# Designs tried in a protein design run: peptides against a protein of PDB entry 4GXB. Part 162

Target 1, 277 residues: chain A of PDB entry 4GXB
Amino acid sequence: VPTEEVSLEVLLSNGQKVLVNVLTSDQTEDVLEAVAAKLDLPDDLIGYFSLFLVREKEDGAFSFVRKLQEFELPYVSVTSLRSQEYKIVLRKSYWDSAYDDDVMENRVGLNLLYAQTVSDIERGWILVTKEQHRQLKSLQEKVSKKEFLRLAQTLRHYGYLRFDACVADFPEKDCPVVVSAGNSELSLQLRLPGQQLREGSFRVTRMRCWRVTSSVPLPSGSTSSPGRGRGEVRLELAFEYLMSKDRLQWVTITSPQAIMMSICLQSMVDELMVKKS

## One batch from the design tools (peptide; made by RFdiffusion4, then SolubleMPNN)

Design b2_p24_6_s2 (from b2_p24_6, 11 letters changed)
Fold by OpenDDE base, seed 4:
Structure b2_p24_6_s2 (fold): chain B 277 residues (1-277), chain A 24 residues (1-24)
Amino acid sequence: as target 1 above (277 residues)
Amino acid sequence: SHLGDARLYRDEPRERVFENPVFE
């Protein structure tokens, strides 16, 4: 794409639109800086956020595709898909809620975290009881952003990224699950027929390794899962997990978001490594 | 989406493995 000045739309988690004038040749960090400038986010807080490629679903929810990498050109990355469903979203890019303290000290940072958290609750990414929901709504009505966030930080799956429903081979083959990434783990929620909701927690520190596999199923002899056509690319995220003493087991998740899951794992690993330094 | 990792298209099989340095 020839270098030219363009207007690029970047969305916040709540769907708020931020329009920035950038060059088509601007890399991810350049665009991120432009967004930060437009929002009056200080330079020292830029590193707490990242740009993500998402697919906007019919209901307005975002299905995260991947984090934009440093070498990418966000304008090209999103427009090359030639679908209005794809958007660029600004979101916090750390996992430890302790970093919220740094971000919340700034008015703009506070607003960003607040908007994201409200959205995550509305989307059901953060799990709340009826009473907690009432309390949150009360704080929201009062526009008490700091108190809202402090309460939210105590909630189940705060800071998690929730993925679309998919399939795993754990605990049983072809088990429908909802995967969430956060707090240095992958959470697999499942409901088997006639059973209550169950959650499997897979801590990153117990994963020896993980892999992402891309394949094209053969039309002959393979039953395609519902919703996937013949010849469609199948993505899998598999991790080798220490189930018990000296017992490693592979767990495989089949999902179009396998790449994003892997990105989350790497990001959580990176953060843990920083903490060990 | 598979469009998110061009590295998977470099070699066959289309697999990328990540070793975990914080494994314990």
Scores: peptide ipSAE 0.505, ipTM 0.792, DockQ to the pose 0.394
Fold by OpenDDE base, seed 5:
Structure b2_p24_6_s2 (fold): chain B 277 residues (1-277), chain A 24 residues (1-24)
Amino acid sequence: as target 1 above (277 residues)
Amino acid sequence: SHLGDARLYRDEPRERVFENPVFE
């Protein structure tokens, strides 16, 4: 692709548009720096954020496809898909809420975390009770961003990334589940007919390994889920989990977001490694 | 399809395994 100056749109979690002038040859970090400059985010805080490729759903929510890698050219990566549903989104890229303290010290960082958190709550990624929701709305009306974040940090699934509904083989085959990644775990939530909501929490420290598999399913007598049929690529994330002492079991998640889930696992592992060093 | 895959795979079917260094 020839090097040209282009206008690139990068979205915040809340859908706010940030327009930056970049080169088609600019790599991910170059674009990230341009976005930071546009927002007046200081250089020392750039590392707390990343650019993600997402698919915008009909309701305006974002389905995360993957994190843009260092070698990628964001303009090319998004435009080559030839679909307006794909967007580039800026989001914080750490898991430990302790790092919020560093980001919140800066006005722009605070605003970014606030906007992301508001969006995550509105989209149901962060789980809130009615009373908590009332408290959050009160703080939002007062535009008390720091207090809002401090309260949000105590909420269930704060800092988690929520995936689209998919299928897992746990606790039984072909279970519909909603997967969320955060706090060094994968949370699998399911509701079977006539049963209460169940959650399986799979801590990363109890995963021996994980794998991502891409395959083309053979014709089967069973009805395929929408968007998955013969000739369509099937993605799976499987992890070998220590269920009990000396008992390892594979758990397999079938999802178009299997790659993103794997990226989250690796990212959480990396962050844990930093803490151990 | 593979629109979300920026990683290189060598084997068919494509599979990538990740060992966990923080496994306890």
Scores: peptide ipSAE 0.502, ipTM 0.790, DockQ to the pose 0.396
Fold by OpenDDE base, seed 1:
Structure b2_p24_6_s2 (fold): chain B 277 residues (1-277), chain A 24 residues (1-24)
Amino acid sequence: as target 1 above (277 residues)
Amino acid sequence: SHLGDARLYRDEPRERVFENPVFE
């Protein structure tokens, strides 16, 4: 692609559009800096955010595909897909809510966190009780963003990234689950026939390793999962988990977002490593 | 593939394994 100036659209979590003029040759960090400048986000806060490639669903929700890597050219990465469903989204890229304190001290940072949190609640990524919902609405009406965030930080799955419904082999084969990543864990929510809703918590510190596998299902012998065409690539995330003392067990999640799940795991691991140093 | 990890597809692997340094 020849180097030329182009207009690139970057979305916030709430769907707000940020238009930036960049070069086709600008890398991820260059684009991120351009977005920050457009939003008037200070340079020292840029590192708390990242650009993500997402697929916009029919209801406007975002299915996260992957984080854009440093070497990538965001304009090329998104336009090469030749589909209007794919978008670039700005989102916070840390897990520990303690880092919110640094971000929310700045007006722009506060607004970004607020918009993201409101969106996550509206999309059901953050779980709220009826009473909590009432309190949040009250704070939202008052436009008390700091207080809103402080309350939100106490909510179940605050800071988590929720994935599309998928399938796991735990606790049994072909179990439908909803996976969420956050707080140094993968949360698997499932409802088996005739059973109550269950949540399995898999802490990153109890994962010995994980792997992402790409395969092409054979035309015969396997039922194509809904939404997956014949011959389409199947992605799986598997992790070896310490279930009990000296007992390791593999858990496998089949999902088109397996790569994004792996990215989340690595990101959580990296953050934990920083805390250990 | 549109769902691919840029690095994963660059290396054209079918499997990518990650060891966890914070494993307890």
Scores: peptide ipSAE 0.509, ipTM 0.788, DockQ to the pose 0.410
Fold by OpenDDE base, seed 3:
Structure b2_p24_6_s2 (fold): chain B 277 residues (1-277), chain A 24 residues (1-24)
Amino acid sequence: as target 1 above (277 residues)
Amino acid sequence: SHLGDARLYRDEPRERVFENPVFE
């Protein structure tokens, strides 16, 4: 592919558009640096963010597809899909909220975290009570970004990535769940008819391993993947979890975002490894 | 899906296993 200068649109979590001029041959890091430069984000903070491929829903919500890999050419990766639904999004790429302190010291970093957090709350990724919501709105109206973030950091699922509703075999087979990744865990939330919200928390440190499986389902008289026809790819994320002492159990999540979930797991593992070293 | 990690589509079977080094 000939190297050409092109305009690339990168979105923030709130949908704000950042236009950068890059080369078609620019790799992910090159594009990220271009975005950082456009935003006036200092070089030492670039590593706290990553570019993600997402599918924009009709309501403007983002379904995260995957993190762009270092060897990828973001312009090619997104344009090759030939669909306006797919976007590149800039988002923080760490899990420990302690790293927010580093990012918040810079005005641009603060703004990015603020915008992301506001968006996550608005989308219901971060869970808030009515009172907390009132407090957050008050701080938002005052544009007190630091205080807003400090409060947000205390909220349930702060820093989590929420996935689209999917299916798991936990706590029972074919259970509809909402999976979220964050704080070195996968959270599986479900609400069965007539029951309260239930959450299964699976800490990464208790996962012996995980796997992503891609398969083409055969015709079955029993169960077909919701929304998927015969011959369509089925993705599953399975992890072997230490449920109790010396008791490992596989938990399987069926989701088109299984790959993204795996990426999150790896990312959380990587961060934990850094802390252990 | 071609939208995911391309590495999953290189080899058969289409399964990628990750051992967790931080498992306790």
Scores: peptide ipSAE 0.504, ipTM 0.791, DockQ to the pose 0.382

Design b2_p24_6_s3 (from b2_p24_6, 10 letters changed)
Fold by OpenDDE base, seed 3:
Structure b2_p24_6_s3 (fold): chain B 277 residues (1-277), chain A 24 residues (1-24)
Amino acid sequence: as target 1 above (277 residues)
Amino acid sequence: EYLGDAELYRDEPREEVFENPVFE
């Protein structure tokens, strides 16, 4: 691809558009730096954020597809899909809320975290009670961003990435679940008929390994994934989990976002490795 | 150890396994 100057749109979590002029040959870090410059985010905070490829739904919600890798050309990556539903989104890329303290010290960093958090709450990614919601709204009305974040940090699934509804074989086969990644775990939320909301927490430190499998379903199989045509690739994330002492069990999640889930796992592992060193 | 997932970006029939270095 010839090197040309182009305008690239990068979205914040709240859908705010950031337009940057970049080269088609600019790699992910180059684009990230351009976005940071446009936002006046200092260089030392760039590493706390990443660019993600997402699919924007009709309601404006984002389905995260994957993190853009360092060698990728974001302009090419998004435009090659030839669909307006695909967007590039800037989001924080760490899991430990302790790192918020570093980011919040800067006005721009604070604004980014605030915007992301507001969006995550509005989208139901962060779980809030009625009372908490009232408190958050009050703080939002006062534009007390730091206080808002401090309260938000205490909320269930703060900092989690919520995936689209999918299917898992836990706690039973073909169970509809909502998976969220965060706090060094995968959270599987489900509501079985006649039951209350249940959550299975799978800590990364208890995962011996995980794998992503892509396969083409056989036509004769009754297990056609809902919404996928015959011959479409089926993606699964499976992890081998230490359920109890010396008892490993595979848990399998069937989801188009299996790759993104794996990326999240890797990212959480990487962060834990840094902490262990 | 970094467990790369770059190969998973291809939508091709395959299996990619990641051993977890922080497994306890």
Scores: peptide ipSAE 0.375, ipTM 0.691, DockQ to the pose 0.308
Fold by OpenDDE base, seed 2:
Structure b2_p24_6_s3 (fold): chain B 277 residues (1-277), chain A 24 residues (1-24)
Amino acid sequence: as target 1 above (277 residues)
Amino acid sequence: EYLGDAELYRDEPREEVFENPVFE
């Protein structure tokens, strides 16, 4: 792609558009810096955010595809997909809510966290009770962003990334699940027939390893998933989990977001490593 | 570390395994 100046649209979690003038040859960090500059986010806070490739669903929700890597050219990455559904989103890229304190000290950082959190609540990524929802709304009406975030930090799945409904082989084969990543875990929410909603927590520290598998189903293969045409890539995330003492078990999640899940795992691992250092 | 994940979007069967250094 020839180097040209282009206008690139980057979305915030709430769908707010940030237009930046960049070069087609600008790498992820360059674009991130441009976005930060446009938002007046200070340089020392840039590292708390990342650019993500997402697919915008019909309802306006974002399906996270992957984190843009350092070597990538965001303009090329998004435009090469030749679909308007794909967007670049700015989102915080850390897991420990303690880092919110650093970000919240800055007005722009505070606004970004606030917007993201509001969006996550609205999308049902953060789980709230009726009373909590009332409290949050009250704080939102008062535009008390700090207090809003402080309350939000206590909520279930605060800071989690929620994935699209998918399938896992746990606790049963072909079990529909909703996976969320956060707090150094993968949370699998499922409802088995005739049962209450259950949540399985898989802590990263109990995962010996994980793998991402990409496969093309053979025509003779069980196209068990309605709607996957011949030749569609099947992605799976599998992790080997310490279920009990000396008992490792593989758990496999079949999802188009398997790569993103893996990225989340790696990111959580990285953050844990930093904390241990 | 993230380099491997991007390559999995190719139409070829691939597997990448990640060992977890924080495994306990």
Scores: peptide ipSAE 0.391, ipTM 0.705, DockQ to the pose 0.337
Fold by OpenDDE base, seed 1:
Structure b2_p24_6_s3 (fold): chain B 277 residues (1-277), chain A 24 residues (1-24)
Amino acid sequence: as target 1 above (277 residues)
Amino acid sequence: EYLGDAELYRDEPREEVFENPVFE
């Protein structure tokens, strides 16, 4: 693609549009800096955010595809897909809520976290009780953003990324699950026939390794993957988990978002490594 | 890092394995 000046749309978590003028040759960091400048976000806070490729669903919800890498050209990455469903989204890119303290000290940072958190609650990514919802609503009406975030930080799955419904082989084969990543874990929510909702927590520190597999099902094979036709790429995330002392077991998740799940795992690992140093 | 992850969207069968340095 020839180097040209173009207008690029970047969305916030709440769907707010940020239009930036960039070059087609601008890399991810260049675009991120342009977005930060447009929002008046200080340079020292840019590193707390990343650009993500997402697919916008019909209801306006975002299905995260992957984090844009440093070498990528965001304009090319999104436009080459030739579908208006794909968007670039700005979101915080750390897991430990302690980093919120740094971001919240700036007005723009505070607004970004607030907008993201409101959106995550509205989308059901953060789980709230009726009483908590009432308290959050009251704080929102008062426009008390800091207090809102402080309360939100105590909520179940605060800071998690929620994925689309998918399938796992745990605890049973072909079990429908909802996966969420955060707090150095993968949370698998599931409901087996005749059973109540249950959650399995898989801590990253108990994963020996993980793998992402891409495959094309054979035409003659039973496509067990709901919604994928013959010849469509099937993605799986598998991790080897320490279930008990000296007992490792593979858990496999079949999901179009397997790559994004892997990115989340790596990101959580990286953050833990930083804390150890 | 994530360099290999983008390649997995290809139609060709691929597998990438990640070792976890924080495994306990």
Scores: peptide ipSAE 0.399, ipTM 0.708, DockQ to the pose 0.351
Fold by OpenDDE base, seed 4:
Structure b2_p24_6_s3 (fold): chain B 277 residues (1-277), chain A 24 residues (1-24)
Amino acid sequence: as target 1 above (277 residues)
Amino acid sequence: EYLGDAELYRDEPREEVFENPVFE
C-alpha cells in the first residue's frame, strides 16, 4: 500500500472513538503512540496498553480476534479485511492488577481503566452479585473512579478476557463452554444439561505446552453442524495439562478465537517470566 | 511463533506448538 496520510479510528473498550491521523505505513507502535498523544496519555504508560483487532457484534460487543503485533500496519490490518465489523481497540495489556496502581496514578490512565472496567462489567466479563452491582452503580453515579476500580479489582474475573461461546472436549466431548483468560489461567465455564454452572480452572503453570491448529474439515457426510459452511476453517487451541502427579492430558478448545487464546497464554507466560526475574 | 491472520484464510492444515517455560 502506498504511504498516505489517513484517518484511523481506534475504539476504547466502551466504544468511544479516537480518531488519529497516521500514515498507512505506520507500525503498531506508531499508531499506539498517536492514540496515546490524542488521549494525553504519558509515554511511560503506553507500554501498559495494546491495540487489538476485534469484530464488533450487532449488539456492540467485541469479539477479540488478536493482538496487533509490532511489525503490523494497523491501517492495513483492519482495512484488508474489507468489513466494517472489524475494529481496532485500545485495551490494557497486562494481567496482574498490581500494575493498575501505576496506571491509576495518571488521570488519563485512570479514565482508561475505568472505561474498560465499566464496559467489562456491562458485558458480563466481570462477574458481580446483585449487591456488588448496586455498589458499583452507586460509585459510577458519584463518578468515583478510584473507588470503583478498587471494588472492581476484588470481583471475580476482574482483568479477564471473555471469549465467545465455543466447544471443548473437557469435561466431555463436544461440551459447550465459555472460556475466559486471566490471572494466569484459562477458566472454562460450562453448564451440562440439568446441572448448575460449573467452572474449570486451568493454571498456566500446569500447562506443559499448547498448540494452535487450523484445518479445513473434509466434507464429511451428514453430521456437519448446520451453521458452518463447507470449507470453513476450524481453529483449535489444545494444551497439555498436568491433571495430577505425572499425568498429562490434552484439553482441546474449538474456537474461532483460538489464536487470541494462544496470545493470551503467551502474554500470561511472559508476565510470569518477568515476575520470576 | 505467532499465527498470523493469513493462517485464518488458508485451507492448509497448520500447527504451531508453544513450550511453556513456567511449567512447574
Scores: peptide ipSAE 0.414, ipTM 0.717, DockQ to the pose 0.371; fails the geometry check

Design b2_p24_6_s4 (from b2_p24_6, 11 letters changed)
Fold by OpenDDE base, seed 1:
Structure b2_p24_6_s4 (fold): chain B 277 residues (1-277), chain A 24 residues (1-24)
Amino acid sequence: as target 1 above (277 residues)
Amino acid sequence: EYLGDAELYRDEPRERVFENPVFE
């Protein structure tokens, strides 16, 4: 692609549009810096955020595809998909809520976290009780962003990334699940026929390894994976988990977001490694 | 860090394995 100046749209979590003028040859960090400059986010806070490729669903929700890599050209990455449903989103890229303290000290950082948190609550990524919801609404009405975030930080699945409904082989084959990543774990929520909602917590520190598999199903008269046609790519995330002392078991998740799940796992591992050092 | 993950979207069968250094 020839080097040209172009206008690129980057969305915040709440769908707010940030338009930046960049070069087609600008890499991910260059674009991120341009977005930061447009928002008046200071340079020392840029590292707390990343650009993500997402697919916008019909209801306006975002299905995260992957984090944009450093070597990528965001303009090319998004436009090459030849579909308007793909967007670039700015989101915080750390897991430990303690880092919120650094970001919240800046007005722009505070606004970004606030907007993201409001959106995550509205989308059901962060789980709230009726009473908590009332308290949050009260704080929103007062426009008390810091207090809002402090309350939100105590909520279930704060800071988690929620994925689209998919299928796992745990606790039984072909079990429909909703996966969320955060707090150094994968949370699998499921409801089996005639049973109450259950949540399986898989801590990353109990995963020996994980793998992502891409495959093309063999031609058959039946489609084994709902929503995928014959010859379409199937993605799976599998992790080997320490279920009990000296008992390892593989858990496999079939999802178009398997790559994003893997990215989340690696990111959580990396953050834990930094803390361990 | 995450280099090569985008390549998993290819139609060709692929597998990438990640060992976990924080496994306990």
Scores: peptide ipSAE 0.466, ipTM 0.787, DockQ to the pose 0.346
Fold by OpenDDE base, seed 4:
Order: sequence, then structure tokens, then C-alpha cells
Structure b2_p24_6_s4 (fold): chain B 277 residues (1-277), chain A 24 residues (1-24)
Amino acid sequence: as target 1 above (277 residues)
Amino acid sequence: EYLGDAELYRDEPRERVFENPVFE
């Protein structure tokens, strides 16, 4: 792609559009800096955010595809997909809510966290009771952003990234699950027939390893599941988990978002490493 | 109901295997 000046649209979590003028050859950090400048986000807070490639669903929700890597050209990455469904989204890129304190000290940072949190609640990524929802709405109406965030920080799955419904082989084969990543864990929510909602928590610190695999399913004659047409790539995230003393077990998640899940795992590990140093 | 051992800390992942020819 020839180097040209272009207008690139970057969305906030709430769908707010930020238009930046960048070069087609600008790398991820260059675009991120341009977005930060447009928002008047201080340079020292840029590192708390990242650009993500997402697919906007019909209901307006975002399905996270992957974090844009440093070497990528965001304009090319999004436009090469030749679909208006794909967007670039700015989102916080840390997991520990303690870092919110640093970001919240700045007006722009506060606004970004607030917008993201509101969106995450509206999307059902953050789980709230009826009473909590009432309290949050009250604070939102008062535009008390700091208090809103403080309350939100106490909520279940605050700071988690929720993925689209997918399939896992745990606790049983071919279990429909909803995976969420956050707080140094993968949470697998499932509801088996006639059972209550269950959550499997897999701490990153108990994962010996993980891998992402891609495969093309063999034409199996049994057209049972309406999903994947002939020749569609199957993505899987597998992690080897310490279930008990000296007992490792592989857990495999089949999801188009397996790459994003792996990115989350690596990101959580990286954050833990920083904290340990 | 919670499955797994969510509260016990062990060593960080020792191996990371990323094999995805579509992404790589």
C-alpha cells in the first residue's frame, strides 16, 4: 500500500468515533499516539491502552478478534478485511484494577475508563445484581464517574473481556461455554441441561502451557451442527492445567476467538511478571 | 458452583506454544 495520508476511525468502547489523520504506513504505536493526541490523553497514560481489531455484530456489540501488534499497520489491518464490520477499538490493556488509580487521576483517562465500564455493563460483560444496577444507574445519572468506577471495581468480572459463546471439552465433551478472561484467569461459564449456571475458574498460574491451533475439519458426513461449512478454519485454544497435585489435564476451547484468548493469557502473564519484579 | 482451583497460586506458565499458520 502506498504511503498516503488517510482518515482513520477508531472507536471507543461505547461506540464513540475518534477520527485521526494518519499515514497508511503508520504502525500501531503511531496510530495509538494519534488517538491519544486527539483525545488529549497524556503521553504517560498511553501505555495503559491498546488498539484492538474487533468485529461489530448486528446488535452493535464487539467481538474482539485480536490486539493489534506493534509491527502492524492499523489502517491496512482493518481495511484489508474488506468488510465494514471490522473496526479498531481503543480499550484499556491492563488487568489489575489498581492501575485504574493512575488512569483515573486524569480527566481523559477517567472518561475512557468510565465509557468502557458503562459499555461493559451494558453488554453484560460485568455481572451485576438488580440492586447494583440501580446504584450504577443512579451514579450514571449524576455523572459521578469516579464513584461509578469505584462501585464497578467491586463487581463480578470487572475488567474481564467476554468472548462469544463457544465450545469446550470441559467439564464434558462439546460443552457450550462462555469464556471470559480477567484477573489472571479464564472463566468458563456453562449451563448444562437442567442445571444451574456453573463457572469454571482456571488461574493462569496453574497453566503449565497453552497453545493455539488451527485446522481444517475433514469433510465428515454427519452434517449435524449447522455451523462450519466445508473448508472453514477451526481455531482452538488448549491449555494444560494443574487440576490437582501432580495431575495435569488439557482443556481445549474451540472458538474463532482462540487467538484473542491466547493474547489475553500472554498479557495476563506479562502483567504478573511485571508485578513480581 | 465453581470448578477448578481458582484460589491456589502455583508457578506461572512455563511453556507457551503458539501454532497458528493462519495468524503467523
Scores: peptide ipSAE 0.431, ipTM 0.735, DockQ to the pose 0.069
Fold by OpenDDE base, seed 3:
Structure b2_p24_6_s4 (fold): chain B 277 residues (1-277), chain A 24 residues (1-24)
Amino acid sequence: as target 1 above (277 residues)
Amino acid sequence: EYLGDAELYRDEPRERVFENPVFE
């Protein structure tokens, strides 16, 4: 693609549009810097955020596809898909809520975290009780962003990325689950018939390894993948988990977001490595 | 860091394994 100046739309978590003028040849960091500049986000806070490729659903919800990598050209990455449903989203890219303190010290950073958190709550990514919801709404009405975030930080799945409903082989084969990544874990939520909501927590520190597999299913009369024709790529994330002392077991998640899940795992691992250092 | 994940978007059977350095 010839280098030319273009207008690129980047969304915040709440759907707010940020328009930036960039070159088609600008890499992810260049675009991120442009977005930061447009928002008046200080340079020292840019590293707390990343650009993500998402698919916008009909209801406006975002299905995260992947994090844009350093070598990518965001304009090309999104436009090459030739679908208006794909968007670039700015989101915080760290997991430990302690880093919120650094970001919240700046007005723009605070606003970004606030907008993201509000959106995550509205979308059900952060789990809230009725009472907590009331408290949050009250704080929102008062526009008490810091206090709002402090309360939100205590909530279940704060800082998690929630994925679309998918299938796992845990606790049983072909189990419908909702996966969330955060706090150095994968949370698998499931509701079996007649049962309460259950959550399986898989800590990253107990994962020996993980893998992403891309495959093309063969035609079968018993295809467990409704809606997938022959030739459609099936993505799976599998991780080998230390279930108990000296007992490793593979857990496999079948999801179109398997790549994004893997990216989250790597990101969590990276953050843990930094803390260990 | 995530260079290999982009390769999985190809319409070919592929597998990438990640060893976890923080495994305990």
Scores: peptide ipSAE 0.467, ipTM 0.788, DockQ to the pose 0.337; fails the geometry check
Fold by OpenDDE base, seed 2:
Structure b2_p24_6_s4 (fold): chain B 277 residues (1-277), chain A 24 residues (1-24)
Amino acid sequence: as target 1 above (277 residues)
Amino acid sequence: EYLGDAELYRDEPRERVFENPVFE
């Protein structure tokens, strides 16, 4: 792609558009810096955020595809998909809410976290009781962003990424699940026939390893998920989990977001490693 | 360390394994 100056749209979690002038040859960090500059986000806070490739759903929700890698050219990455559904989103890229304290010290950082959190609540990524919802709404009406975030930090699945409904082989084969990543875990929510909603927590520290598999189903394969056309790539995330003492078991999630899930796992691992050092 | 994740979107069967250094 020839090097040209282009206008690139980067979205915040709430869909707010940030337009930046960049070169087609600008790498992810360059674009991120441009976005930060546009938002007046201090340089020392840039590292708390990342650019993500997402697919915008019909309802306006974002399905996270992957984090843009450092070597990527965001303009090329998004435009090469030749679909207006794909967007670049700025989002915080750490898991430990303790880092919120650093980000919240800055007005722009605070606003970004606030916008993201509001969006996550609205999208149901953060689980909220009726009373909590009332409290949050009150704080939102008062535009008390710090207090809002402090309350939000206590909520279930705060800081999690919620994935689209998918399928896992746990606890049963072909079990519909909703996966969320956060707090150094994968949360699998499922409702088996005739049963209450269940949540399985898979802590990263109990995963020996994980793998991402890409495959093309055979035409005769009956296991084609409904809605997958012939020749569509099937992605799976599998992790080997320590279920009990000396008992490892593979859990496999079939999802188009398997790569993103893997990225989340790696990111959580990386953060844990930093804390360990 | 997310190098190569984008390569998994290819129409070819591929597998990438990640060992977990924080496994307990």
Scores: peptide ipSAE 0.468, ipTM 0.789, DockQ to the pose 0.339

